Peptides against a protein of PDB entry 2QAS. Designs and how they scored, part 40

Target 1, 120 residues: chain A of PDB entry 2QAS
Amino acid sequence: PPEDLMQYEAMAQDALRGVVKAALKKAAAPGGLPEPHHLYITFKTKAAGVSGPQDLLSKYPDEMTIVLQHQYWDLAPGETFFSVTLKFGGQPKRLSVPYAALTRFYDPSVQFALQFSAPE

## One batch from the design tools (peptide; made by RFdiffusion4, then SolubleMPNN)

Design b2_p15_6_s4 (from b2_p15_6, 6 letters changed)
Fold by OpenDDE base, seed 2:
Structure b2_p15_6_s4 (fold): chain B 120 residues (1-120), chain A 15 residues (1-15)
Amino acid sequence: as target 1 above (120 residues)
Amino acid sequence: ADTSNSFVEFPDVEF
């Protein structure tokens, strides 16, 4: 098979990461996501730029999925990463995830799914 | 009454 010197797959993935960013910006807007939309976001917990509670990240040494539906606060979708506050046992925890760390994005409400290659 | 957010580790799935 011919070599892809254009690296189209990487370009496509970068474009699709923009979908996640845009979706999170919608989620961060007043009123949040329009129901019944909600987001399952999977990411490599050891990827560069990922930060969060030590206990949580230690529990998921490879990757984990967070759900943005009802219980999330202060969602801040930046240009290269997003941060969000999630509660564990009622205690708020701040998590920051670069878009480059994502491996999956899913909105069950419309069965929209994306997969990404993330750095190991 | 706050509830904990859901954290799940999904297996690899082909979409």
Scores: peptide ipSAE 0.050, ipTM 0.584, DockQ to the pose 0.528
Fold by OpenDDE base, seed 4:
Structure b2_p15_6_s4 (fold): chain B 120 residues (1-120), chain A 15 residues (1-15)
Amino acid sequence: as target 1 above (120 residues)
Amino acid sequence: ADTSNSFVEFPDVEF
């Protein structure tokens, strides 16, 4: 097949990452997500720009999944990354995740799923 | 790369 010099797959991936950003902005709005919508977000823990508790990220050396439903605080969806406070083992932890680090996005309420290729 | 809407399984999540 002909060589794709436009890199359409990458452009499509970036466009779909915009869906995640938009969904997180809805989640961050007053009142949060409309019930029963909630978000499963998977990301590469060693990707550039990912930050969080060392012990937590060490526990998940490849990728981890977070759930945004009822127990999340100070969700801040920026243009290139989002940050959020979640509880792990009952303790609040702050995570910062670039959209480029995402590998999966899922809303079980409507079975909407996206998969992404993230840097290894 | 997946550019379509399809079902995805996730590992267990820590709370």
Scores: peptide ipSAE 0.041, ipTM 0.584, DockQ to the pose 0.041
Fold by OpenDDE base, seed 5:
Structure b2_p15_6_s4 (fold): chain B 120 residues (1-120), chain A 15 residues (1-15)
Amino acid sequence: as target 1 above (120 residues)
Amino acid sequence: ADTSNSFVEFPDVEF
């Protein structure tokens, strides 16, 4: 089979990761996400650049899914990673997740889904 | 009051 020297698949993956970034920027804007949109974001917890509380990351040694609907705070979508505060067991937990660590993105309200390869 | 975020387990489905 012919060799893809252009690396189109990688280009496409990077472009689609941009959708997640853009969606999070909308979520971080004043007023938050437009109802009824909400985001399920799955990422590899051991990927480079992922940071968060030890107890939470230990509970999810491979990957975990967070939900951004109404119970998230200080969402900060940067250019290479986003950070967000979520409560777990009543305690606020700060997570920082590089977009490169993502494996799934889903908005159930419109059944929009993306899947990504992530560092192992 | 907000007590816990939702951490859910998705089925292994390819998109």
Scores: peptide ipSAE 0.042, ipTM 0.594, DockQ to the pose 0.528
Fold by OpenDDE base, seed 1:
Structure b2_p15_6_s4 (fold): chain B 120 residues (1-120), chain A 15 residues (1-15)
Amino acid sequence: as target 1 above (120 residues)
Amino acid sequence: ADTSNSFVEFPDVEF
């Protein structure tokens, strides 16, 4: 087949990252996620723009998954990244994750899954 | 799935 100079697959992945952004915007709306929806979000911890507690990011040198269901606060889905407060060991931790850093998105309630190629 | 932990490291394939 001819060479794809348009990079359609990359464009499609970027569009699908928009699904994650839209889902997080729903999660950030008043009332949060509608039951029984909850989100598993996996990202590369060393990707550019990822920000969080040093000890946490050191614990997960490759990638980690956060779960948004009940225990999350101040979810702020921006245009290029989202930030959220989660508790780890009883302590609130603020994470900032670019959508470009995502490798997986999953909502077990409806078995909706997305996978992405993220920066190495 | 277990949602008790806010942070978890999963392999490339979860479920």
Scores: peptide ipSAE 0.048, ipTM 0.588, DockQ to the pose 0.316

Design b2_p15_7_s1 (from b2_p15_7 with A7R A11E A13S)
Fold by OpenDDE base, seed 5:
Structure b2_p15_7_s1 (fold): chain B 120 residues (1-120), chain A 15 residues (1-15)
Amino acid sequence: as target 1 above (120 residues)
Amino acid sequence: APAPPPRAANEDSPP
């Protein structure tokens, strides 16, 4: 196939990462997500900028999926990354995930899914 | 019907 010097697919993926950001902003707004919407987010745990408890990240050396539905706190969707407090093993933990680290986004309520290429 | 969700690492339960 012809060589795409414009890198359209990468541009499209960046735009689609904006969908995740926008969705998270809706989730962070007062009242939270409109029921029954909820978000499953998968990301590469070793990607640059990902931060969280060492023990937790060690448990998921490649990818990790989190769900935002009933129990999420202090969701802060920034421009380049989002942070959120979730419970793991009964304990609240803070995660910070760059949108660039995402590999999957899914809202099962409407079967909306996105997949992304993230650095290995 | 919605597709089944992927396995999530965090705990999440309805009130």
Scores: peptide ipSAE 0.625, ipTM 0.884, DockQ to the pose 0.486
Fold by OpenDDE base, seed 3:
Structure b2_p15_7_s1 (fold): chain B 120 residues (1-120), chain A 15 residues (1-15)
Amino acid sequence: as target 1 above (120 residues)
Amino acid sequence: APAPPPRAANEDSPP
Protein backbone atom coordinates (compact mmCIF):
# COMPACT_ATOMS: atom_id res chain seq x y z
CA PRO B 1 0.00 0.00 0.00
CA PRO B 2 1.08 3.59 -0.59
CA GLU B 3 2.96 5.40 2.17
CA ASP B 4 0.93 7.81 4.27
CA LEU B 5 3.16 10.84 4.65
CA MET B 6 0.40 12.72 6.44
CA GLN B 7 0.36 10.19 9.30
CA TYR B 8 -3.41 10.26 9.46
CA GLU B 9 -3.65 7.33 11.83
CA ALA B 10 -1.49 9.08 14.39
CA MET B 11 -3.55 12.24 14.06
CA ALA B 12 -6.72 10.21 14.54
CA GLN B 13 -5.28 8.58 17.64
CA ASP B 14 -4.46 11.97 19.12
CA ALA B 15 -7.95 13.17 18.35
CA LEU B 16 -9.43 10.13 20.07
CA ARG B 17 -7.27 10.75 23.13
CA GLY B 18 -8.95 14.13 23.13
CA VAL B 19 -12.27 12.35 23.53
CA VAL B 20 -11.03 10.80 26.76
CA LYS B 21 -9.82 14.16 28.01
CA ALA B 22 -13.16 15.74 27.21
CA ALA B 23 -15.04 12.91 28.92
CA LEU B 24 -12.93 13.30 32.04
CA LYS B 25 -13.58 17.02 32.08
CA LYS B 26 -17.29 16.23 32.09
CA ALA B 27 -16.70 13.77 34.91
CA ALA B 28 -14.83 16.41 36.88
CA ALA B 29 -17.60 18.99 36.57
CA PRO B 30 -19.94 19.65 39.49
CA GLY B 31 -22.42 16.83 39.82
CA GLY B 32 -20.18 14.38 38.00
CA LEU B 33 -21.15 12.32 35.00
CA PRO B 34 -24.76 12.22 33.90
CA GLU B 35 -26.42 8.98 34.95
CA PRO B 36 -25.87 6.23 33.95
CA HIS B 37 -22.55 7.08 32.31
CA HIS B 38 -19.36 5.89 33.96
CA LEU B 39 -15.83 5.36 32.73
CA TYR B 40 -13.47 2.42 32.71
CA ILE B 41 -9.94 3.51 31.91
CA THR B 42 -7.05 1.14 31.25
CA PHE B 43 -3.44 2.25 31.09
CA LYS B 44 0.12 0.97 31.08
CA THR B 45 1.39 1.33 34.63
CA LYS B 46 5.01 1.56 33.55
CA ALA B 47 4.46 4.21 30.92
CA ALA B 48 6.40 7.44 31.27
CA GLY B 49 4.60 9.93 33.46
CA VAL B 50 2.42 7.45 35.33
CA SER B 51 2.58 8.17 39.05
CA GLY B 52 1.02 6.59 42.10
CA PRO B 53 1.67 4.44 45.18
CA GLN B 54 4.54 2.06 44.51
CA ASP B 55 2.81 -0.89 46.14
CA LEU B 56 -0.28 -0.35 44.04
CA LEU B 57 1.56 0.01 40.75
CA SER B 58 3.70 -3.01 41.60
CA LYS B 59 0.53 -5.06 41.94
CA TYR B 60 -0.28 -4.19 38.34
CA PRO B 61 3.03 -4.49 36.48
CA ASP B 62 1.55 -4.22 33.00
CA GLU B 63 -1.89 -2.67 32.79
CA MET B 64 -4.37 -1.38 35.29
CA THR B 65 -8.04 -0.53 34.92
CA ILE B 66 -9.86 2.00 37.07
CA VAL B 67 -13.51 2.90 37.16
CA LEU B 68 -14.96 6.35 37.66
CA GLN B 69 -18.57 6.12 38.72
CA HIS B 70 -19.55 6.50 42.36
CA GLN B 71 -16.35 6.92 44.31
CA TYR B 72 -13.75 9.19 42.78
CA TRP B 73 -12.46 12.45 44.20
CA ASP B 74 -10.52 15.50 43.11
CA LEU B 75 -10.49 14.47 39.47
CA ALA B 76 -8.19 16.90 37.72
CA PRO B 77 -8.10 16.46 33.95
CA GLY B 78 -5.12 18.41 32.72
CA GLU B 79 -4.03 18.95 29.15
CA THR B 80 -1.52 16.10 29.02
CA PHE B 81 -2.50 13.98 32.02
CA PHE B 82 -5.22 13.58 34.60
CA SER B 83 -5.02 12.85 38.29
CA VAL B 84 -7.66 11.37 40.55
CA THR B 85 -8.12 9.99 44.03
CA LEU B 86 -9.60 6.51 44.30
CA LYS B 87 -9.92 3.89 47.02
CA PHE B 88 -7.77 0.78 47.03
CA GLY B 89 -7.98 -1.60 49.93
CA GLY B 90 -10.10 0.91 51.75
CA GLN B 91 -7.50 3.63 51.43
CA PRO B 92 -7.60 6.73 49.24
CA LYS B 93 -4.73 6.88 46.76
CA ARG B 94 -3.76 9.49 44.21
CA LEU B 95 -3.00 8.47 40.64
CA SER B 96 -1.58 10.58 37.84
CA VAL B 97 -1.93 9.20 34.33
CA PRO B 98 -0.83 10.74 31.04
CA TYR B 99 -3.37 10.35 28.28
CA ALA B 100 -0.57 8.85 26.23
CA ALA B 101 -0.43 5.91 28.65
CA LEU B 102 -4.01 4.86 27.96
CA THR B 103 -4.78 1.61 26.19
CA ARG B 104 -8.54 1.45 26.62
CA PHE B 105 -11.51 3.65 27.39
CA TYR B 106 -14.97 2.23 27.93
CA ASP B 107 -18.39 3.48 28.96
CA PRO B 108 -20.63 0.44 29.50
CA SER B 109 -23.78 2.52 29.68
CA VAL B 110 -23.68 3.11 25.94
CA GLN B 111 -21.10 0.49 25.04
CA PHE B 112 -18.69 3.13 23.79
CA ALA B 113 -15.14 1.86 23.53
CA LEU B 114 -11.79 3.18 22.36
CA GLN B 115 -8.49 1.36 21.96
CA PHE B 116 -5.08 2.98 21.98
CA SER B 117 -1.47 2.02 21.44
CA ALA B 118 0.50 3.14 24.48
CA PRO B 119 4.26 3.58 24.78
CA GLU B 120 6.34 1.10 26.75
CA ALA A 1 -28.23 -4.80 27.70
CA PRO A 2 -24.84 -3.10 27.90
CA ALA A 3 -21.66 -5.16 27.82
CA PRO A 4 -20.30 -6.26 31.19
CA PRO A 5 -17.78 -3.88 32.72
CA PRO A 6 -14.06 -4.62 32.78
CA ARG A 7 -12.54 -5.56 36.12
CA ALA A 8 -11.44 -2.43 37.92
CA ALA A 9 -8.68 -2.16 40.49
CA ASN A 10 -10.32 0.47 42.65
CA GLU A 11 -13.30 0.10 44.91
CA ASP A 12 -16.52 1.66 43.73
CA SER A 13 -19.94 1.38 45.32
CA PRO A 14 -23.11 3.42 45.15
CA PRO A 15 -24.09 5.58 48.15
Scores: peptide ipSAE 0.623, ipTM 0.883, DockQ to the pose 0.462
Fold by OpenDDE base, seed 4:
Structure b2_p15_7_s1 (fold): chain B 120 residues (1-120), chain A 15 residues (1-15)
Amino acid sequence: as target 1 above (120 residues)
Amino acid sequence: APAPPPRAANEDSPP
């Protein structure tokens, strides 16, 4: 097939990552997500820019999924990454995840799903 | 029915 010098697929992926960013901004708003919406976000734990507790990331060497519904704090959706405090093993931990590290986004309330190709 | 969600790593419980 013809060579795509425009890299449309990558552009499309980035555009779709924008959906996640926008959704997280809604989640970070004062009232939070409108019920019953909630977000499942999967990302590559070894991707560049991913930051979190060593023990946690070691437990998930490939990818991990987090859920934002009832218990999430200080959600900060930036331009290139978002950070959030969640509880793992009873302890609050801070995660920072670049949107580029995402592999899946899912809102089961409306069965909205996105899949992304993230760097290995 | 909505598709089952993937397994989440963090704890999350309703109030």
Scores: peptide ipSAE 0.623, ipTM 0.883, DockQ to the pose 0.506
Fold by OpenDDE base, seed 1:
Structure b2_p15_7_s1 (fold): chain B 120 residues (1-120), chain A 15 residues (1-15)
Amino acid sequence: as target 1 above (120 residues)
Amino acid sequence: APAPPPRAANEDSPP
């Protein structure tokens, strides 16, 4: 088959990362997500731009999943990355995750799932 | 039946 010099698949996947960004912006808006929607986000912990507590990232050397439903604070969905405060072991921790680091997005309320290829 | 969600690292409980 002919070579795709436009790299449409990559464009499409990048566009789908925009879905996550949009969803997070909805989650960050006043009132939060419309119930019962909630988000499970999986990302590569060693991807460029990922920032968080050393102990936490060390516990998840490859990937980790976070859930945003009832307990999340100061969610800030930027244009290239989002940051959020979550509790781990009873302690609030700040995470900063580039959308490019995402590998999975899931909303079980409507069984909506997306998978992405993230840089190693 | 809905697919089970991934295991989350953070704590999250309803009020």
Scores: peptide ipSAE 0.623, ipTM 0.882, DockQ to the pose 0.501

Design b2_p15_7_s2 (from b2_p15_7, 4 letters changed)
Fold by OpenDDE base, seed 1:
Structure b2_p15_7_s2 (fold): chain B 120 residues (1-120), chain A 15 residues (1-15)
Amino acid sequence: as target 1 above (120 residues)
Amino acid sequence: APAPPARAANEDSPP
């Protein structure tokens, strides 16, 4: 097959990652997400740019999923990564995740799902 | 139909 020098698939995937960014920006707005929308976000914990508590990341050596619905704080969806404070074991912890590290996005309320290939 | 999401690592419950 001919070589795709434009790398359209990658461009399409990046555009889809933009959906996650946009969704998070909606979630970060005053009032949060419109009910009953909520987000399940899965990402590679060892991907470049991922930052979080050592103990937490060690517990999830490959990837982990977080949910944003009722209890999330200081959600900051930047242009290349988002950061958010969530509770783990009763303790608030800050996570910073590049959109490039995402492997899955899901909103059960409308059964909207996206899958991505993320760097190791 | 979309597969169910993996279990979330963080705590999240309604008020």
Scores: peptide ipSAE 0.629, ipTM 0.886, DockQ to the pose 0.601
Fold by OpenDDE base, seed 4:
Structure b2_p15_7_s2 (fold): chain B 120 residues (1-120), chain A 15 residues (1-15)
Amino acid sequence: as target 1 above (120 residues)
Amino acid sequence: APAPPARAANEDSPP
């Protein structure tokens, strides 16, 4: 079959990753997300660029899911990655996750879901 | 409808 030298599938994936970035920017704005919207984000913990507490990342050797609804602080959605402070074991921890590391995005309020292929 | 997401690793409680 003909080979796709344009890599359209990759372009589509990048476009969809843009949805996550845009959603996080809305979440970071004053007042946060409009209720009842909230975000579940799953990512590969060993992907390049992922940064966080060693013990936390060791606990989740493959994938980790975080939720952004009631308790998240200093959400900073950059152009290539986002960082956020969340509580784990009662302590605030800072996570930095490249959008390229994401494998799933979900908003239960409207059952909107996206799946991505992430680096291994 | 998509399957429910995996349990979140972080703690999150309503006010």
Scores: peptide ipSAE 0.629, ipTM 0.886, DockQ to the pose 0.610
Fold by OpenDDE base, seed 5:
Structure b2_p15_7_s2 (fold): chain B 120 residues (1-120), chain A 15 residues (1-15)
Amino acid sequence: as target 1 above (120 residues)
Amino acid sequence: APAPPARAANEDSPP
């Protein structure tokens, strides 16, 4: 079959990642997400650009899922990555996650799910 | 069908 020099599949995946970025921007806006919407985000912890406490990331050597609903702080959705403060073991921790590291996005309130290919 | 979402690692409770 002919080679796709346009890389359409990659473009499509990037577009879908844009949905996550947009959702996070809504979550970061004053007032947060409209209830009962909330976001489950899964990402590869060893992906390039992922940053956080070493002990926390070591606990999740492959993938990690976080939820943004009631207790999230300083959510900053940038162009290539987002950062957020969450509580783990009763302690606030700062995470920085590139959108390219995402493997899953889910909003249980409307059962909306997205799956992504991420580098191993 | 995709598997259910993994359990969240962070703590999250309603006010």
Scores: peptide ipSAE 0.627, ipTM 0.886, DockQ to the pose 0.517
Fold by OpenDDE base, seed 3:
Parts: sequence; structure tokens; C-alpha cells
Structure b2_p15_7_s2 (fold): chain B 120 residues (1-120), chain A 15 residues (1-15)
Amino acid sequence: as target 1 above (120 residues)
Amino acid sequence: APAPPARAANEDSPP
């Protein structure tokens, strides 16, 4: 097939990353997500811009999945990345994840899934 | 149907 010099697939993926951003903004609003919606977010832990506790990130050298449902705090969905406080091993820890680092987004309540190609 | 999500790293329990 002919070479796609416009890189339409990449454009489409970037547009779909906007869905995650929008969903997180809804999750950050007062009252949180409407039940039973909840979000599973998977990202490359070594991608540029990802930050968090070194000990935690070391446990997940490739990808890590987090869930936002009942116990998440100070969710801040910015324009290029989001940050959130979650509990790991009983301790609250802050994570900052660029949308570009995402590899998967899933809401089990409606079986809505998105997959992304993140830098390796 | 989409595959089940990977196991979440963080703890999350209902109130």
C-alpha cells in the first residue's frame, strides 16, 4: 500500500488521548465519577515526564496500571499530564503521568477501551 | 469484548 505521509494514524491516536484527558477532568470534578464508572490507566513508567516514588517505579520497569475509583486524591488533570495521589503499600504517593506515556485506558463499567502507542 | 484490565498497582477499596 502507498506510504501515508500525513501520518493519519498518529493524528487519530493523539485525538483519542483527548478522551482520557476529558475523562480525568470529569473524575476530578466535585463528586467524582458517576457510579459505576471507574478508570484503569496503563502507562510506560520510563517515558519522558513520568515522575513518582523511585521505589514504586522500580517495581514496574515497563508498564504500570492504576485504578481510579474509590481511593484517589488531589487528581489534577492538566493539559499535557495529570497528577494524582494513590495508596501503595498503605502509603499515599504522588504520581505525575504525561498523556503521551499512556498505553491503555479502560472503563470496565461500560467496557470502553483505548490503546495507544507510547515511546519505547 | 475488550480484554480485562491489567492488575492495578494501587490499593482501592469501597467505603
Scores: peptide ipSAE 0.627, ipTM 0.886, DockQ to the pose 0.604

Design b2_p15_7_s3 (from b2_p15_7, 4 letters changed)
Fold by OpenDDE base, seed 1:
Structure b2_p15_7_s3 (fold): chain B 120 residues (1-120), chain A 15 residues (1-15)
Amino acid sequence: as target 1 above (120 residues)
Amino acid sequence: PPAPPPPAANEDSPP
């Protein structure tokens, strides 16, 4: 097959990652997400740019999923990554995740799902 | 419908 020098698939994937960014921006707005919407976000914990507590990331050597619905704080959806404070074992912890590290996005309320290929 | 995601790592409970 011919070589795609435009890398359309990658561009399409990036556009779809933009959906996640947009959704998070809605989640970060005053009042949060409109009920019953909530987000499940899965990402590669070892991907470049991922930052968080060592103990937590060590517990999830490949991927981990977080949910944003009722208890999330200081959600900051930047242009290339988002950061958020969540509770793990009763302790608030800060995570910073590049959109490029995402492997899955899901909103159960409307069964909207996206899957992405992320770097190892 | 798509398969549900794996369990979330963080705690999240309604008020």
Scores: peptide ipSAE 0.629, ipTM 0.885, DockQ to the pose 0.602
Fold by OpenDDE base, seed 5:
Structure b2_p15_7_s3 (fold): chain B 120 residues (1-120), chain A 15 residues (1-15)
Amino acid sequence: as target 1 above (120 residues)
Amino acid sequence: PPAPPPPAANEDSPP
């Protein structure tokens, strides 16, 4: 088959990642997400650009899932990554996750799900 | 449909 020099599949993936970025921007706005919407985000912990407490990331050597609903702070959705403060074991921790590291996005309130290909 | 999401690592409780 002919080679796709336009890389359409990659463009489509980026477009879908844009949905996550947009959703996070809504979550970061004053008032937060409209209830009962909330976000489950899964990402590769060893992907380039992922940052957080070493002990926490070590506990999840492959993938990690976080939920943004009632208790999230200082959510900052940037152009290439987002950062957020969440509680783990009763302690607030700061995570920084590139959108490229995402493998899954889910909003249970409306059963909206997205799956992404991420680097190993 | 895809399987439900795995358990979240962070704590989250309603007010």
Scores: peptide ipSAE 0.627, ipTM 0.883, DockQ to the pose 0.561
Fold by OpenDDE base, seed 3:
Structure b2_p15_7_s3 (fold): chain B 120 residues (1-120), chain A 15 residues (1-15)
Amino acid sequence: as target 1 above (120 residues)
Amino acid sequence: PPAPPPPAANEDSPP
């Protein structure tokens, strides 16, 4: 097949990353997500811009999945990345994840799933 | 149907 010099697939993926950003903004609003909606977010832990506790990230050398449902705090969905406080091993820890680092987004309540190609 | 999500790293429990 002919070579796609426009890189339409990449454009489409970037557009779909906007869905995650929008969903997180809804999750950050007063009252949180409308039940029973909740979000599973998977990302490359070594992607540029990802930050968090070294000990935690070291446990997940490739990808890590987090869930936002009942226990998440100070969710801040920015334009290029989001940050959130979650509990790991009983301790609250802050994570900062660029949308470009995402590899999967899933809401089990309605079985809505998105997959993304992130730099390896 | 979509595959189940992978295990979450963080703890999350209902109130």
Scores: peptide ipSAE 0.627, ipTM 0.883, DockQ to the pose 0.603
Fold by OpenDDE base, seed 4:
Structure b2_p15_7_s3 (fold): chain B 120 residues (1-120), chain A 15 residues (1-15)
Amino acid sequence: as target 1 above (120 residues)
Amino acid sequence: PPAPPPPAANEDSPP
């Protein structure tokens, strides 16, 4: 079959990752997300650029899912990655996740879901 | 409809 030298599939994936970035920017704005919207984000913990507590990342050697609804702090959605403070084991921890590390995005309120191919 | 997401790792409770 013909070779796709334009890499259209990758372009489409990047465009969809932009949806996640935009959603997080809305979540970071004053007042947060409009209820009942909330976000479930799944990512590869060993992907390049992922940063967080060693013990936490060790507990989730492959993928990890976080939820942003009621208790999240200092959400900072950058251009290539986002960082956020969440509670794990009763303690606040800072996570930094590149959008490229994402494998799934889901908003249960409207059943909106996206799946991505992330680096292994 | 899409399958529900896996359990979240972080703690999250309503006010």
Scores: peptide ipSAE 0.628, ipTM 0.885, DockQ to the pose 0.609

Design b2_p15_7_s4 (from b2_p15_7 with A7P A11E A13S)
Fold by OpenDDE base, seed 1:
Structure b2_p15_7_s4 (fold): chain B 120 residues (1-120), chain A 15 residues (1-15)
Amino acid sequence: as target 1 above (120 residues)
Amino acid sequence: APAPPPPAANEDSPP
């Protein structure tokens, strides 16, 4: 097959990553997500730009999934990454995740799913 | 229908 020098698939993936960004911005708005919407976000923990507690990330050497529904704080969806405080083992911890590190996005309430290829 | 997501690492409980 012809070589795609435009890399359209990557462009499309980036556009779809924008959906996640937009969804998180909605989640960060006052009142949070409209019930029953909630988000499952999976990302590569070793991807460039991922930041969080070493002890936590060490438990998930490949991928980690977080859920944003009832207990998430200070969600800050930036243009290239989002940060959020979640509880792990009863302890609040801050995570910073670039959208480029995402491998999956899912909202069970409406069964909306997106899958992405992230750098290994 | 998409497969269910992996278990979430964080705790999340309704009020």
Scores: peptide ipSAE 0.634, ipTM 0.886, DockQ to the pose 0.613
Fold by OpenDDE base, seed 4:
Structure b2_p15_7_s4 (fold): chain B 120 residues (1-120), chain A 15 residues (1-15)
Amino acid sequence: as target 1 above (120 residues)
Amino acid sequence: APAPPPPAANEDSPP
């Protein structure tokens, strides 16, 4: 079969990653997400650019899922990555996650789901 | 219907 030199699949994936970025920007706006919307975000913890507490990331050697609904602080959705403060084990921790590290996005309120191919 | 999300690692509860 002919090779896709345009890498359309990757383009499509990146376009969909843009949905996550846009959703996070809405979540970061004053007032937060419109109820009952909330976001479950899954990402590869060892992907390039992912940063956070070593002890936390060590607990999740492959993937990690976070939820943004009631308790999230200083959500900063950048152009290539987002950072957010969440509570883990009762302690606030800062995470920085490149959109490229995402493997799943889900909003249960409307059953909207996206899956992404991320580096192994 | 989409499968439910994996358990979230962070704590989150309503006020």
Scores: peptide ipSAE 0.637, ipTM 0.886, DockQ to the pose 0.614
Fold by OpenDDE base, seed 3:
Structure b2_p15_7_s4 (fold): chain B 120 residues (1-120), chain A 15 residues (1-15)
Amino acid sequence: as target 1 above (120 residues)
Amino acid sequence: APAPPPPAANEDSPP
């Protein structure tokens, strides 16, 4: 088959990452997400730019999934990464995740799912 | 339909 020298699939992937960024910005707005919307975000824990508690990241050597619904604080969706405070083992911890590290995005309320290619 | 979400690492409970 013909070679895609334009790399359209990669362009599409980048555009779709924009959907996650936009969704997180909505989640960060006053009042949070409109019920019953909530977000499941999966990312590669060893990807460049991922930051968080060492013990936590070590527990998930490949991928890690977080959920943003009822208990998330100080969600800060930047242009290249987002940061958020979540509870793990009863303790609040801060995570910073580049959008480029994402592998999956899912909102069960409307069964909306996205998959992304991330560093192996 | 998409596969169900994988287990979340963080704790999250309704108020």
Scores: peptide ipSAE 0.633, ipTM 0.884, DockQ to the pose 0.598
Fold by OpenDDE base, seed 5:
Structure b2_p15_7_s4 (fold): chain B 120 residues (1-120), chain A 15 residues (1-15)
Amino acid sequence: as target 1 above (120 residues)
Amino acid sequence: APAPPPPAANEDSPP
């Protein structure tokens, strides 16, 4: 088959990642997400740009999932990555995750799901 | 229907 020099698949993936970015921006706005919407975000912990407590990331060598519903603070959805403070083991910790590191996005309230190909 | 997401790593409780 002919080679795709336009890289359409990558373009499509980026477009879908844009949905996550937009959703997080809504979540970061005053008042947060409209009930009962909440977000489950799964990402590759070893992907380039992922940062957070070493002990936490070490506990999840491949992927980890976080939920943004009732207890999330200082959500900052940037253009290439988002950062957020969540509680792990009773302690607030800051995570920074590039959108490119995402592998899954899910909102159970409306059963909306997205799957992405992320760097190994 | 999509499979349920993996368990969340962070703690989250309703008010």
Scores: peptide ipSAE 0.634, ipTM 0.885, DockQ to the pose 0.597

Design b2_p15_8_s1 (from b2_p15_8, 9 letters changed)
Fold by OpenDDE base, seed 1:
Structure b2_p15_8_s1 (fold): chain B 120 residues (1-120), chain A 15 residues (1-15)
Amino acid sequence: as target 1 above (120 residues)
Amino acid sequence: SSSANSFVEFPEAVF
C-alpha cells in the first residue's frame, strides 16, 4: 500500500481529542453539562504534563479514570490541558491533565466513546 | 451499567 506521508491517522486522532476539549468546555460553561450527560475520562497518570497530589497519582501508576457529573469544581479546559477540582477521600484535589494524556472518553448517557493512544 | 455518581475515581475506565 502507498506510504502515508501526511499522517492522516494521527490527524484524525488529534481531531478526536478536540471533541474531548469541546465537551469539557461545554461542561465548564454556565449551567454545566446538560443532563443527563456526564463524562468518564481516562488518562495516563505518568504522561508528561499530568499533575496533581503525589500521593494520589502514585496510587494510580498507569491509568486513572475520573467522572465529571455533579461533584466537580473549577473546571478549566485550556487549549492543551484541562484542570479540575475533585474530591478524593473527601478532600478536594486539583488535577491537571493534558489532552494528549487521554486514553478514553465516554459519555454513558448517549453511549459515545472515544479511545486514544497516549504516550506511556 | 454505565452510571456515574457525582464523583467517581477508578484506576481503569468503566464503560
Scores: peptide ipSAE 0.033, ipTM 0.651, DockQ to the pose 0.164; fails the geometry check
Fold by OpenDDE base, seed 3:
Structure b2_p15_8_s1 (fold): chain B 120 residues (1-120), chain A 15 residues (1-15)
Amino acid sequence: as target 1 above (120 residues)
Amino acid sequence: SSSANSFVEFPEAVF
């Protein structure tokens, strides 16, 4: 097949990452997500820009899946990354995750799923 | 954002 110098697939992936960003913005709005919507977000923990407590991230050497449903605080969906406070072992921890680090997005309530290639 | 109960899993499949 001919070489795609436009890199359309990358453009499409970026657009789909925009869906995640938009969904998180809805989740961050007053009232949160409309029931019964909730989000499963999987990301590469060693991807550039991922930040959080080192002892937490070290427990997940490859990927981590977080759930945004009933227990999340201060969700801040920025333009290139989102940050959120979640409880791990009963302790609140702040995570910052670039959208580029995402590998999966899923809303079980309507079975909407996206998969992404992320930097290793 | 306000909610109760947090969850994280690895290496669990979501789909």
Scores: peptide ipSAE 0.034, ipTM 0.628, DockQ to the pose 0.234; fails the geometry check
Fold by OpenDDE base, seed 4:
Structure b2_p15_8_s1 (fold): chain B 120 residues (1-120), chain A 15 residues (1-15)
Amino acid sequence: as target 1 above (120 residues)
Amino acid sequence: SSSANSFVEFPEAVF
């Protein structure tokens, strides 16, 4: 097939990453997500810009999935990345994840799913 | 998993 010099597939994925950003902004707004919506977010832990405790990230050498429903704090959805505090082993940990690092997004309440290609 | 925290600590299949 003809070579796509426009990189439409990549542009489409970037647009869909915008859905995740928008959803997180809704989640961060006063009142949080409308029930029963909640978010499963999977990302490449070694992707550029991913930040968090070394001991935590070392447990997930490839991908990590976080769930945003009731137990999350200080969700800050920026323009290029989001940060959030979650508890692991009972201890609060801060994670920063670029949208470019995402590989999956899922809202079980309405079975809305997205998949993305992320750096290896 | 039975809770969000439990799930994030021990990730499992989502899809």
Scores: peptide ipSAE 0.036, ipTM 0.635, DockQ to the pose 0.219
Fold by OpenDDE base, seed 5:
Structure b2_p15_8_s1 (fold): chain B 120 residues (1-120), chain A 15 residues (1-15)
Amino acid sequence: as target 1 above (120 residues)
Amino acid sequence: SSSANSFVEFPEAVF
C-alpha cells in the first residue's frame, strides 16, 4: 500500500484531542459545564507528563478514569495539558494530564465518545 | 481557570 508521508491519521487524532481541550475549556469557564453535561476522562497514568500524588497514581498502574461533574476545582486547561483538583476518598488531589495521555473521553449526557491511542 | 463543580472518580465508563 502507498506510504502516507503526510501522517493524516496522526493529524486526525490531534484534531480530535482538540475536542477534549475545548470541552475542558468550557468546563473551566465561569459556571462550569452546562447541566447535564459531564465528562469521563481516561488516561494512561504512566504516560510522559502525567503527574499527581504517588499514592494515587500507584493505585492505577495502567489507566485511570476521572469524572468532571459537580465537584472539580481549579481546572486549568492548558495548550498541551490540563490540571485539576479532585477528591479521592474525600481528599483533594491535584492531577496534571497531557492531552496526549488520554485514551478515552465520554459525555454520557449526549452519549458522545472518543477513543485515542496514547504513548507511554 | 476553575469551576464550582468537582472531578470525582467513578468506575470506568463504557460507551
Scores: peptide ipSAE 0.032, ipTM 0.607, DockQ to the pose 0.180; fails the geometry check

